# Ledger of designs, part 185: peptides against a protein of PDB entry 3PUK

Target 1, 227 residues: chain A of PDB entry 3PUK
Amino acid sequence: ERGLKSVVWRKIKTAVFDDCRKEGEWKIMLLDEFTTKLLSSCCKMTDLLEEGITVIENIYKNREPVRQMKALYFISPTPKSVDCFLRDFGSKSEKKYKAAYIYFTDFCPDSLFNKIKASCSKSIRRCKEINISFIPQESQVYTLDVPDAFYYCYSPDPSNASRKEVVMEAMAEQIVTVCATLDENPGVRYKSKPLDNASKLAQLVEKKLEDYYKIDEKGLIKGKTQS

## One batch from the design tools (peptide; made by RFdiffusion4, then SolubleMPNN)

Design b2_p23_7_s1 (from b2_p23_7, 9 letters changed)
Fold by OpenDDE base, seed 5:
Structure b2_p23_7_s1 (fold): chain B 227 residues (1-227), chain A 23 residues (1-23)
Amino acid sequence: as target 1 above (227 residues)
Amino acid sequence: SYLPTDIEKSSKSLKEFNKELEK
């Protein structure tokens, strides 16, 4: 049985490393907070070396230019990570690397993408979205990365209702991504909570799973499995 | 493995941009 960590690594290898691989070429890889945790959870430095990564750098930190090397940015589509990227390539004088391959862990909003395109399009060799926004902890255990999820889900303040909905949508999307990655269509089960957040989340997951498998290239809707 | 959500969620602008990069 393939553990979640192995599946995640395989996805990253295929979607990121294989996509930008060139024989004999080494790259510097830039990570943010999320992708640092993600890669740490599913691979070792030796694995990255085998994929042509010579050095890993934190995108949030000031770094010395290595202008002769291309950079692989594996980052979340957040203003903070994007701003750091823009600092690396925003001007000719500020270019820290030869070129950039960008892989976002989730959907990149047009506002962020347009900002990138307007300032440093000539430096970009690839810009792709890959749907990996969770951290595998164990073979079948994962954690979701949704900022302030706990706060908004359990907030009694009605002014947070809109934000709560956004958070739940994000959580549901990540769960569906896990299911898709594992090629599973689970029967969703939950325990009711006082605020019935679990029910709402379950409904969102079920809806998104249904939509996902309808559009799956395999064209096969898998039967629900209790998991 | 292929994830259809990657394509469905991708913006038109990004798709077009990648097409241009392949030229």
Scores: peptide ipSAE 0.191, ipTM 0.709, DockQ to the pose 0.243
Fold by OpenDDE base, seed 2:
Structure b2_p23_7_s1 (fold): chain B 227 residues (1-227), chain A 23 residues (1-23)
Amino acid sequence: as target 1 above (227 residues)
Amino acid sequence: SYLPTDIEKSSKSLKEFNKELEK
């Protein structure tokens, strides 16, 4: 196993599975596109079984109700995934599962969260955010999950400028989550590319790292690392 | 120095909600 994959798995195990573990209880786990890729990159089905998951299902697909079982939603904080969740619990008569544990892979906007809270709060046993919005590939290699990132970043069309900015912000956030997962404060390195995308991204990452910089309990300062 | 934890990064509304769930 690669180092980053192990770290990611350990984070998921601690933040998700250990958090909702109940002795003798099996759960159905609902995944979206990103979390399917994420889990497939860092664990096996046998690992999930050991964590009390009996079966995994795609949140986007129509599913048969299993009303006697609780569901573990490990999903991205996107309107699409949230809407699918809401369809599962939005109607009292149409609840697909007994209850829900929700773990978001990243920050969930208040607008989305409030929508969930307003419609199905009574069905929710957990609702937490974890900072894993990347897919580990190798020991220290990861892939960011930002839709159409390449298209917008390298588009010559000036009409995409606004979207490019949004994409850059999303990418920067994901990189910060990688750093947080690894407990690293890296000196950012990049290769210059056309349109100066790498430089812009690096600046955003550095800014975000600075914004999140805190002094530890002992008042010590952690030096920058090389990754 | 350190990076924020998952809890520290969570929104105020979510923190409050989780507090309610723990009661």
Scores: peptide ipSAE 0.201, ipTM 0.711, DockQ to the pose 0.216
Fold by OpenDDE base, seed 4:
Structure b2_p23_7_s1 (fold): chain B 227 residues (1-227), chain A 23 residues (1-23)
Amino acid sequence: as target 1 above (227 residues)
Amino acid sequence: SYLPTDIEKSSKSLKEFNKELEK
């Protein structure tokens, strides 16, 4: 069965579609490269239609205005995607849609969000972060979206050390989003390899998991699970 | 089991903004 895909879809349905759903209302959904892959991995167009999406559009492409319809932006918190959003709502004359619901797939830095707020606040009905920064595969498999991860992690060049840390950080963050999506706080296990990359990554994941699950509604720490 | 909400992990600015939108 499509375990992880189903979980991811359920998360998106709850966090995104249910959050902005209005009876009888249809929306245009704007996707970027990552969210296109994400949705393609866990749903069909028919599923999106059931969630009130009339059409999906690529945020990077030029699009005709549909000013009578609200837009659902399901995008990554990247400068590129945000810039495209800003072009859609940056001026009254350039406003392509009636209003915007924005759902970021990950944490949106204040600097980036402030840019949005400064330019388009009046057009925004929702702006939320959801923690899905991975592509689900069959069963319990996922793919990380970290550019050049292999190259930097396994590079013997000391000059890449700083970049390696950045990559590992990004990987760890995405792994944590998987755990959060699955409602799991796993004990991290690894096999040591040359360069100790596995150990370093494991430590980062553990730290981030601890931070994420630090306090529940009752102020209790969620225990570790085995997966 | 309980998971921290996405809002709980949001930046301060985003949290504040969402509060404003909900008014």
Scores: peptide ipSAE 0.186, ipTM 0.708, DockQ to the pose 0.209
Fold by OpenDDE base, seed 1:
Structure b2_p23_7_s1 (fold): chain B 227 residues (1-227), chain A 23 residues (1-23)
Amino acid sequence: as target 1 above (227 residues)
Amino acid sequence: SYLPTDIEKSSKSLKEFNKELEK
């Protein structure tokens, strides 16, 4: 009965806000392009205020230092977002905030993480990955964030075959993330098109779901649900 | 809490870093 938006919000609340909550403490929250869309899709500013966020700011913009406040970075693990974070804390004399809590929306590559650790480790109070790389639209509708997906999936050029596979893999991962977030093991359905892309994607999703639920044998093996 | 997939895919370095932060 709960819509995807409420599930996503609940996940963010527990994984991010509850994780860094401190009584009486307000934080500035820094968002990138993706997380701005994500939060806008599943919460209101009043909800963020209740979670101890005084203001939200765009990580890409130049911001005035607020050195007495801690910052909550809810960002994607991209070079652009990481570079912006590093600018905030890379210089001891020019730290914009008191400390940082970092929550990545996806797995952070070792190269990016090592760069953060080497430069800003003393300023970091928390650094976690949360697996939310989709935007909820409706109760059962979400948008995937996979760059150039349309181009590579529909490219007739054989030279793009390897890139197409990477894109489809990324899409499948995001779909599985949705299922994991919803705690569902859906039967995969697709509309057939002249291109075999839909069936290939469905197969990837099914395989990944199987792998996920095989390892999630905490208790009862979940059967396939209709979703 | 982390999902099983999150635990599996998370880097060793990040896991160790978080353990250090929790001390």
Scores: peptide ipSAE 0.200, ipTM 0.710, DockQ to the pose 0.252

Design b2_p23_7_s2 (from b2_p23_7, 8 letters changed)
Fold by OpenDDE base, seed 2:
Structure b2_p23_7_s2 (fold): chain B 227 residues (1-227), chain A 23 residues (1-23)
Amino acid sequence: as target 1 above (227 residues)
Amino acid sequence: SYLPTDMEKSYKSLKEFNEELKK
């Protein structure tokens, strides 16, 4: 039993691989930095083979076209990853793959989504958002992937206030994705720090949890549980 | 923590597998 790792894998399997699976069809999978770490933490090569993946490619790298194969993009909804995707399909004459299935690890901003729709809609077979923006380490331990989170959250420089808010928002989103993955609505516990970042983050998490369960795909409203 | 190198190893193996499938 791998605990959280198995839960994460199960979610990826059902939300991503099962969603785009076609019998006998193999795909190239494109990963970014986050999803590379994510999959490395919760699956093996054999698992990916069983899910119909023949090749894994880094989305950030230059890649040769494989026009006869469909591509599965499992990526974070960031400008960098989206831009790389757009480069793969932006030109009609230079499409790298036959078609694309896109699965974002979190909510994709409308600006990015609209950009994708405007330029590559005809090449996309699926475009979905899933809630899995964390890296499992132990049975109940995970890490968040927010660039420079520590720096901005604990920076004494007031000029970083706006960046700090963005980071806090991102952290809150990722924590909520953990809860969603585990199908839990836990109470938030924290230890206060001089900058009171923990309290602010806790409030954001609580708010986002409430929003998530109110608009849950299954229409479920869950009460607060213990964690 | 997990590093991209873990997946890179998998990538290499998958690439080899892909080549075998093409034969």
Scores: peptide ipSAE 0.017, ipTM 0.407, DockQ to the pose 0.025; fails the geometry check
Fold by OpenDDE base, seed 4:
Structure b2_p23_7_s2 (fold): chain B 227 residues (1-227), chain A 23 residues (1-23)
Amino acid sequence: as target 1 above (227 residues)
Amino acid sequence: SYLPTDMEKSYKSLKEFNEELKK
């Protein structure tokens, strides 16, 4: 059973496609590395067609302008992806698309957001942050998109301590996005290891969960659930 | 749940842009 995949797809459908849907209108969808993997994991091209996507393009690649069509950017809030977007719309005379709908898979840092606001505001019809920074697997399984997470977390080399912290932070953030997607505030369970990585990660997750639900749309802190 | 559909307006100000942030 692929329960998580369906949940993720439903989330994307409601948060992204339904949000910008216009009957009879087709859009070009721009994806980055993460969102390519994400969509590949939870939908088919036919599903995207049904949502009004005529073609998907890689945001990192050089693309020909399609100035008569609006673009749906479903991208991660990274400098690389944002820079690619900025190149698409940074020049008034050389806009690649008619307009842009931007949906970030996570919170966009202010620094990046400010760059977008300063240069491309007139080209943007929508800009939203959704919370899907994970790749769904079968059932209730997901994969964190944190490069070298295993290596750094389990490295006995003290020189990797700083990187380990960064990785754990990223992992915690992604776990929170999973919880947000599933609308759950779980009681975190873990097995302690000699390096105490699980405990540290659990603490980070707990903290971030609290912060997230504290500042969610309803401003309510949800109680912990067994998960 | 479903989100409201976009009104397809272009952002005219930073204020309007920020209002859409995190929605």
Scores: peptide ipSAE 0.036, ipTM 0.542, DockQ to the pose 0.073
Fold by OpenDDE base, seed 3:
Structure b2_p23_7_s2 (fold): chain B 227 residues (1-227), chain A 23 residues (1-23)
Amino acid sequence: as target 1 above (227 residues)
Amino acid sequence: SYLPTDMEKSYKSLKEFNEELKK
């Protein structure tokens, strides 16, 4: 069984493909490094064809214009991915596609969003944030997308202490994202390590879960489960 | 239910847009 992969695919199908679907219309889909891995983990090319995607392109690579087709950008909210998008639509004479639908895998910082609005607003038909920033591995196993997480969490260098905290916060946020996707409020389990990283991370997750469910968008309050 | 689009409504941030979709 691959329950987590199925849940992630269902989320993407509903939040992205169903959101911008138009009868009889095909789109080009642009992916970055993270979303390439994400889709590869939870779907096949045939699944994407069924959702109206004719071809997949890497956003980082130079591409030939296809001006008669609309583009679906499923990308992470990073300066690199946003800059590549801006190159596709930043110049009126050099627009690569007919229009753009943008779906970010996480919260897009105001600085990046403002940059997009200032230069490409007329070309954008949709710009939405979704909450998927992890890679499903098994039914209950996933990989977090936090750069250099292992290095900073286990670094003996005291100079990395501040960065370690930032990394742990990012990890905790992504774990909460998984829980939200699965509609679960788990009791956190961990094994103690010499550096007590697991304990600290567990505390961060518990706090964020409490905040999420107490202030959730539906006003629902759920108790802790034994997941 | 009606779902707003970027072409139909102007929002200052993606956060505001997402909140509107949840109503």
Scores: peptide ipSAE 0.048, ipTM 0.583, DockQ to the pose 0.089; fails the geometry check
Fold by OpenDDE base, seed 1:
Structure b2_p23_7_s2 (fold): chain B 227 residues (1-227), chain A 23 residues (1-23)
Amino acid sequence: as target 1 above (227 residues)
Amino acid sequence: SYLPTDMEKSYKSLKEFNEELKK
């Protein structure tokens, strides 16, 4: 059993591939750094072929136009990834692909969304947020993608307090994303450490879980299901 | 960090955008 990997793959399959699937149509898939790692962790190239992906390209790299094919952008909602997308469709003469399907791994800020809407709306066939921002490992293990988490969480420098909070928030958000992906509202457990980081993180997760399930996408209120 | 309000706003905006794309 692949556990979390299988769950993540099923989520991507349903939310991304099934959403844009067209009979007989092959697409080029564009990935960024995070989504490359994500897909590598939960699927094989053969799986992607079965979903109608002919080739995978790195969004950051210079690519030759394939104007007869539609592109599936599975990317993070970051300025870097968005800018790369915009370069692909910024002008009529420079469009690299026939059209674009965009799937963001997380919430796209309004600023980035508006930028896309203003410049490339005619080229876009679909834009969706799927809320997957973690890397699955074996079974129920996953890796959080939070830059410099260790440094800021364990820094004795009080000047890093603000950044520490930002990191803690990011970690909590990713944990909640995992829970959402698994459709679980777990009881939060942690091992006590000399630092109060574990307790703080647990509190943030609990709060965010509460908020998530109170205003669930489905309008449902869920109680704690597992611990 | 995303607040619930931000999430709701994002989804609403995205929904509207996708509806426009269908036209």
Scores: peptide ipSAE 0.054, ipTM 0.637, DockQ to the pose 0.407

Design b2_p23_7_s3 (from b2_p23_7, 12 letters changed)
Fold by OpenDDE base, seed 3:
Structure b2_p23_7_s3 (fold): chain B 227 residues (1-227), chain A 23 residues (1-23)
Amino acid sequence: as target 1 above (227 residues)
Amino acid sequence: SYLPTDMESSFKKLNEFNKELKE
């Protein structure tokens, strides 16, 4: 069974599609590399059609304007994806669509967020973060989107120590997003490794889980569960 | 005093931003 895929799809449906749905309205959806993989892992094109998406476009590619239609941007909060969005709406002459709904897969850095507000606010109808930065594989299996994670975590080169810490933080954050998606506060289990990476990651996850559930959107504090 | 987490800060800024947006 692949229950995690269903949970992820349900979250995307409610947090993104239901949030911007308008009766009788079709939208063009813009995806980047990560969100293309994400949607491919948990839905079909027929599912997207049912949610009012007529066409899917790659945000990185040149596209012809469709000025009568609104656009749904489901993208990662990266400089590359944000820059592509800004090219679509940054100037009056360059506007490709009627308006934009933006949904980020993770926290958008203030620098990027401020850049969007300064240049494109009049074209934006909605901007949200939904905190899904992983690819579901099976009911209890997922793939983290952390570039070169394996290389830095297992590098014997001490010069990579700083980058290793950054990677560990990113991994911990994504694990927390999985827990948030599943509405779980698990007790983290791990097997010890020679480099003690598993222990450190477990500690980071536990700390971040505590922080998350103290301030969750529903105001609920959940106890640690055995998983 | 306690500072808000990144999640709380992000929620606040986006909530405020969405209130400013016009349909």
Scores: peptide ipSAE 0.197, ipTM 0.738, DockQ to the pose 0.241
Fold by OpenDDE base, seed 1:
Order: C-alpha cells, then structure tokens, then sequence
Structure b2_p23_7_s3 (fold): chain B 227 residues (1-227), chain A 23 residues (1-23)
C-alpha cells in the first residue's frame, strides 16, 4: 500500500536531508522549477521543518543574503540553475550564504561541474547526484518532464525523426530513474499501437535498465521483477 | 541521456570532489 510518493520522499530524506543533517542546525533550501514540483508532490512544509529546513527559496529569484546560515541546493543540473548557484557564491565578498550543500536530481554534465569546481569549491561542503527526474502523481503513477514529447512522438513529419529519438531517450532515462528510486528492475510491458513508439521506448528502457543495474552504485545485479 | 560509461565517470568525479571538500 506504500505509494510512489512515499518512496520518493524516503529517497530524498535519506539521500539529501540525512546526508547533510547536523544537530541543531537549520538550513535554507534552494529549489528550482522541477524540484519545487517534486517536493510539492511528495511532502509538506511540516516535513521539511522536521528535516531542519527553516525556509524554502526559489533559486531563480533575487534573494537577500543570510550569511550566517548554510544553504541546501536541491536543483536540476541545468545551466540556468547552476548559473543561479554560481551567482550566490561567485564573489567572496557577496556570498549569499555561509556554505552550500548541492544535490542534483540527475547527472551533472562535466562542463557544468567543472564550472562549479573552478569558481565555488571553497564554499561547497557536499555535492551529490541523487537521480530523481520524475514527479509522482498517484500510488503507481508518475509524470515525466520531457518538453514537447507529444509533438515529436506523434509528428508524421520525417524531419522530426531525430528530435523524436532525443525525446524518447529522455523519457527512457526518466523511467530508469523511477526504477532506481524504487530499487526495482521490472519487466517492461506496453500496449502495441499502429505506431512503433511504445515498442521503441520499451526497448530503450530495457537497455538502460540493464546498463544501470550492471554498473549501479552498489555493484549489484538484480534479476527482473515483474511489476 | 548518459551512457553507462558516463554514469560511472560521474560517480567517480563526485567521489573525488567530495574527498577534496573534506580537506
């Protein structure tokens, strides 16, 4: 009876909050558009207070410095979110917060990672990727965050074939992050349609799942679990 | 999207970075 929301919350609690928790310490948490939706889907403000978060701030907005407090950045690895972080710590004299803990929802590209290291390393206490790129809706339902997925997947225009493949790849990646979060290696099922989109997506998911469990963080290979 | 090699590389780089942060 445990819904996907509770599983996602438990993952965030263990991977983020427990990882940076210090007794008696309150933090400011910085969120972007995606992580705002993610947390809103699986927790309440009271839950965050229990985890030592005093206030939530939008990373995209101008904020007044709170130099005596440490900041927890729970953000997507995008140029926009990273640039906002860099603005908070880019100058020694104008740091917004005392220090930063950074948790990315997905793999951070080397280009962005190197930019962070070069400019803000002294201000960072922790940097981690937790690989949660979906939003839980119901007990067994989640929403993918893939822009223009409908347009490209259902476009009859052959010129969109390359974009369609990119979109399907992104969808498959997010489905794999769900499986990683749930610690499951499911057998993939799909409904056959006149279009081969479902079949292609299923194949991508299966391939990515296989790759993930072969090289997971624990080095464990799990058998397929029928879901 | 990331290839398996990219995932492994990402874990390695973060582990190394976090070690540096503790120093």
Amino acid sequence: as target 1 above (227 residues)
Amino acid sequence: SYLPTDMESSFKKLNEFNKELKE
Scores: peptide ipSAE 0.202, ipTM 0.747, DockQ to the pose 0.399
Fold by OpenDDE base, seed 5:
Structure b2_p23_7_s3 (fold): chain B 227 residues (1-227), chain A 23 residues (1-23)
Amino acid sequence: as target 1 above (227 residues)
Amino acid sequence: SYLPTDMESSFKKLNEFNKELKE
């Protein structure tokens, strides 16, 4: 009940399913690689059925049209996932579903957003960012989705310095989304290492947490809590 | 990653977009 998985599920239920719920209506849900892992980690198929999802489909795969049903896209804001969505609705004559509800797991870049707006706006009923970019593993354990994080963070090659910064920034942002999901403003703890990566990451997290809560939905900055 | 200005921009654009979708 109080585990991270349940918190994540509750967030998804409130932010996604409740947001687009219509009595008696079933939807097809489209998932990408990340959201497949995410939902698998925090819910069962029976849970999805209770939320009005009749079937889940992989957005990357070729799929048969079901033009009488609305589609719920729960996807990451990546070019790959967005391109797949655009293939489903880019042509008026070839749209695969009746309409689309789009829920991004993170902030959608303006470039991708503009691309969607320019080509598929008439097919969209809702577009929302829910800011869940992590996978819950245990009650209080989560995994960040940052490609090659280990390699760049611990690379002695100075040519990777710029990439290292990008990776740490991405990790910090994901940690902030975890905290936001948990409704927590934690005091950051870390162990210092020779390369000071943990310290740098901690500083980024603290800064981003402060910035986030200043402009969050509640408009309230919470005090530090133990984490 | 998004800076605070980027976050604000994102909220604004989505709010505006969703308003347009309802019209």
Scores: peptide ipSAE 0.157, ipTM 0.722, DockQ to the pose 0.410
Fold by OpenDDE base, seed 2:
Structure b2_p23_7_s3 (fold): chain B 227 residues (1-227), chain A 23 residues (1-23)
Amino acid sequence: as target 1 above (227 residues)
Amino acid sequence: SYLPTDMESSFKKLNEFNKELKE
């Protein structure tokens, strides 16, 4: 059994589909590149149908309006995905759908969130962060979706230092989402390398884990566990 | 695991199926 995939699916089902479910209502679901990969890794098409999704669309593509239907946006909190959403509901364009439910896979930056509120608040029925920013592969195996992570982290070019920091932070955030999804607070272990990237990442993860469990939805504080 | 292209193809099939059901 692929335990991690099942856990991820269960999280999506409860955090997204159950959250916006209305009896007898079908929705159009908008996906970006990451969430397409995510869903493909942990569910089947029949599963999505059972959750009340009648049409799946790529948020990056031009789409015809379906004004009578509500849209479920399951997207990453990136400028690209947010911009596409804004085009669908922004004041400068005709609304493509009746209303929007937005579920971000990770924390949405305040700048993006404020932009959404300022322009599309009247069209939004729900906006939530579900904290899933990884792709499950096997029972306990996952991949991170951080573009050019390998290049920036291992590049000897000093000009990439600032980007490396951003990438490291993104990786740390995604690792924390895995832990949160699995309801674990592991002790971080790593192998040291000449660039000390592993150590830096470990420190970031540890800090973010502490922050997460201090202010989680249940107000629970968990101690570190072995992993 | 599915490739993004495979998933996209599956989505299209689902969309087509659902359109047929609405007709």
Scores: peptide ipSAE 0.027, ipTM 0.544, DockQ to the pose 0.024

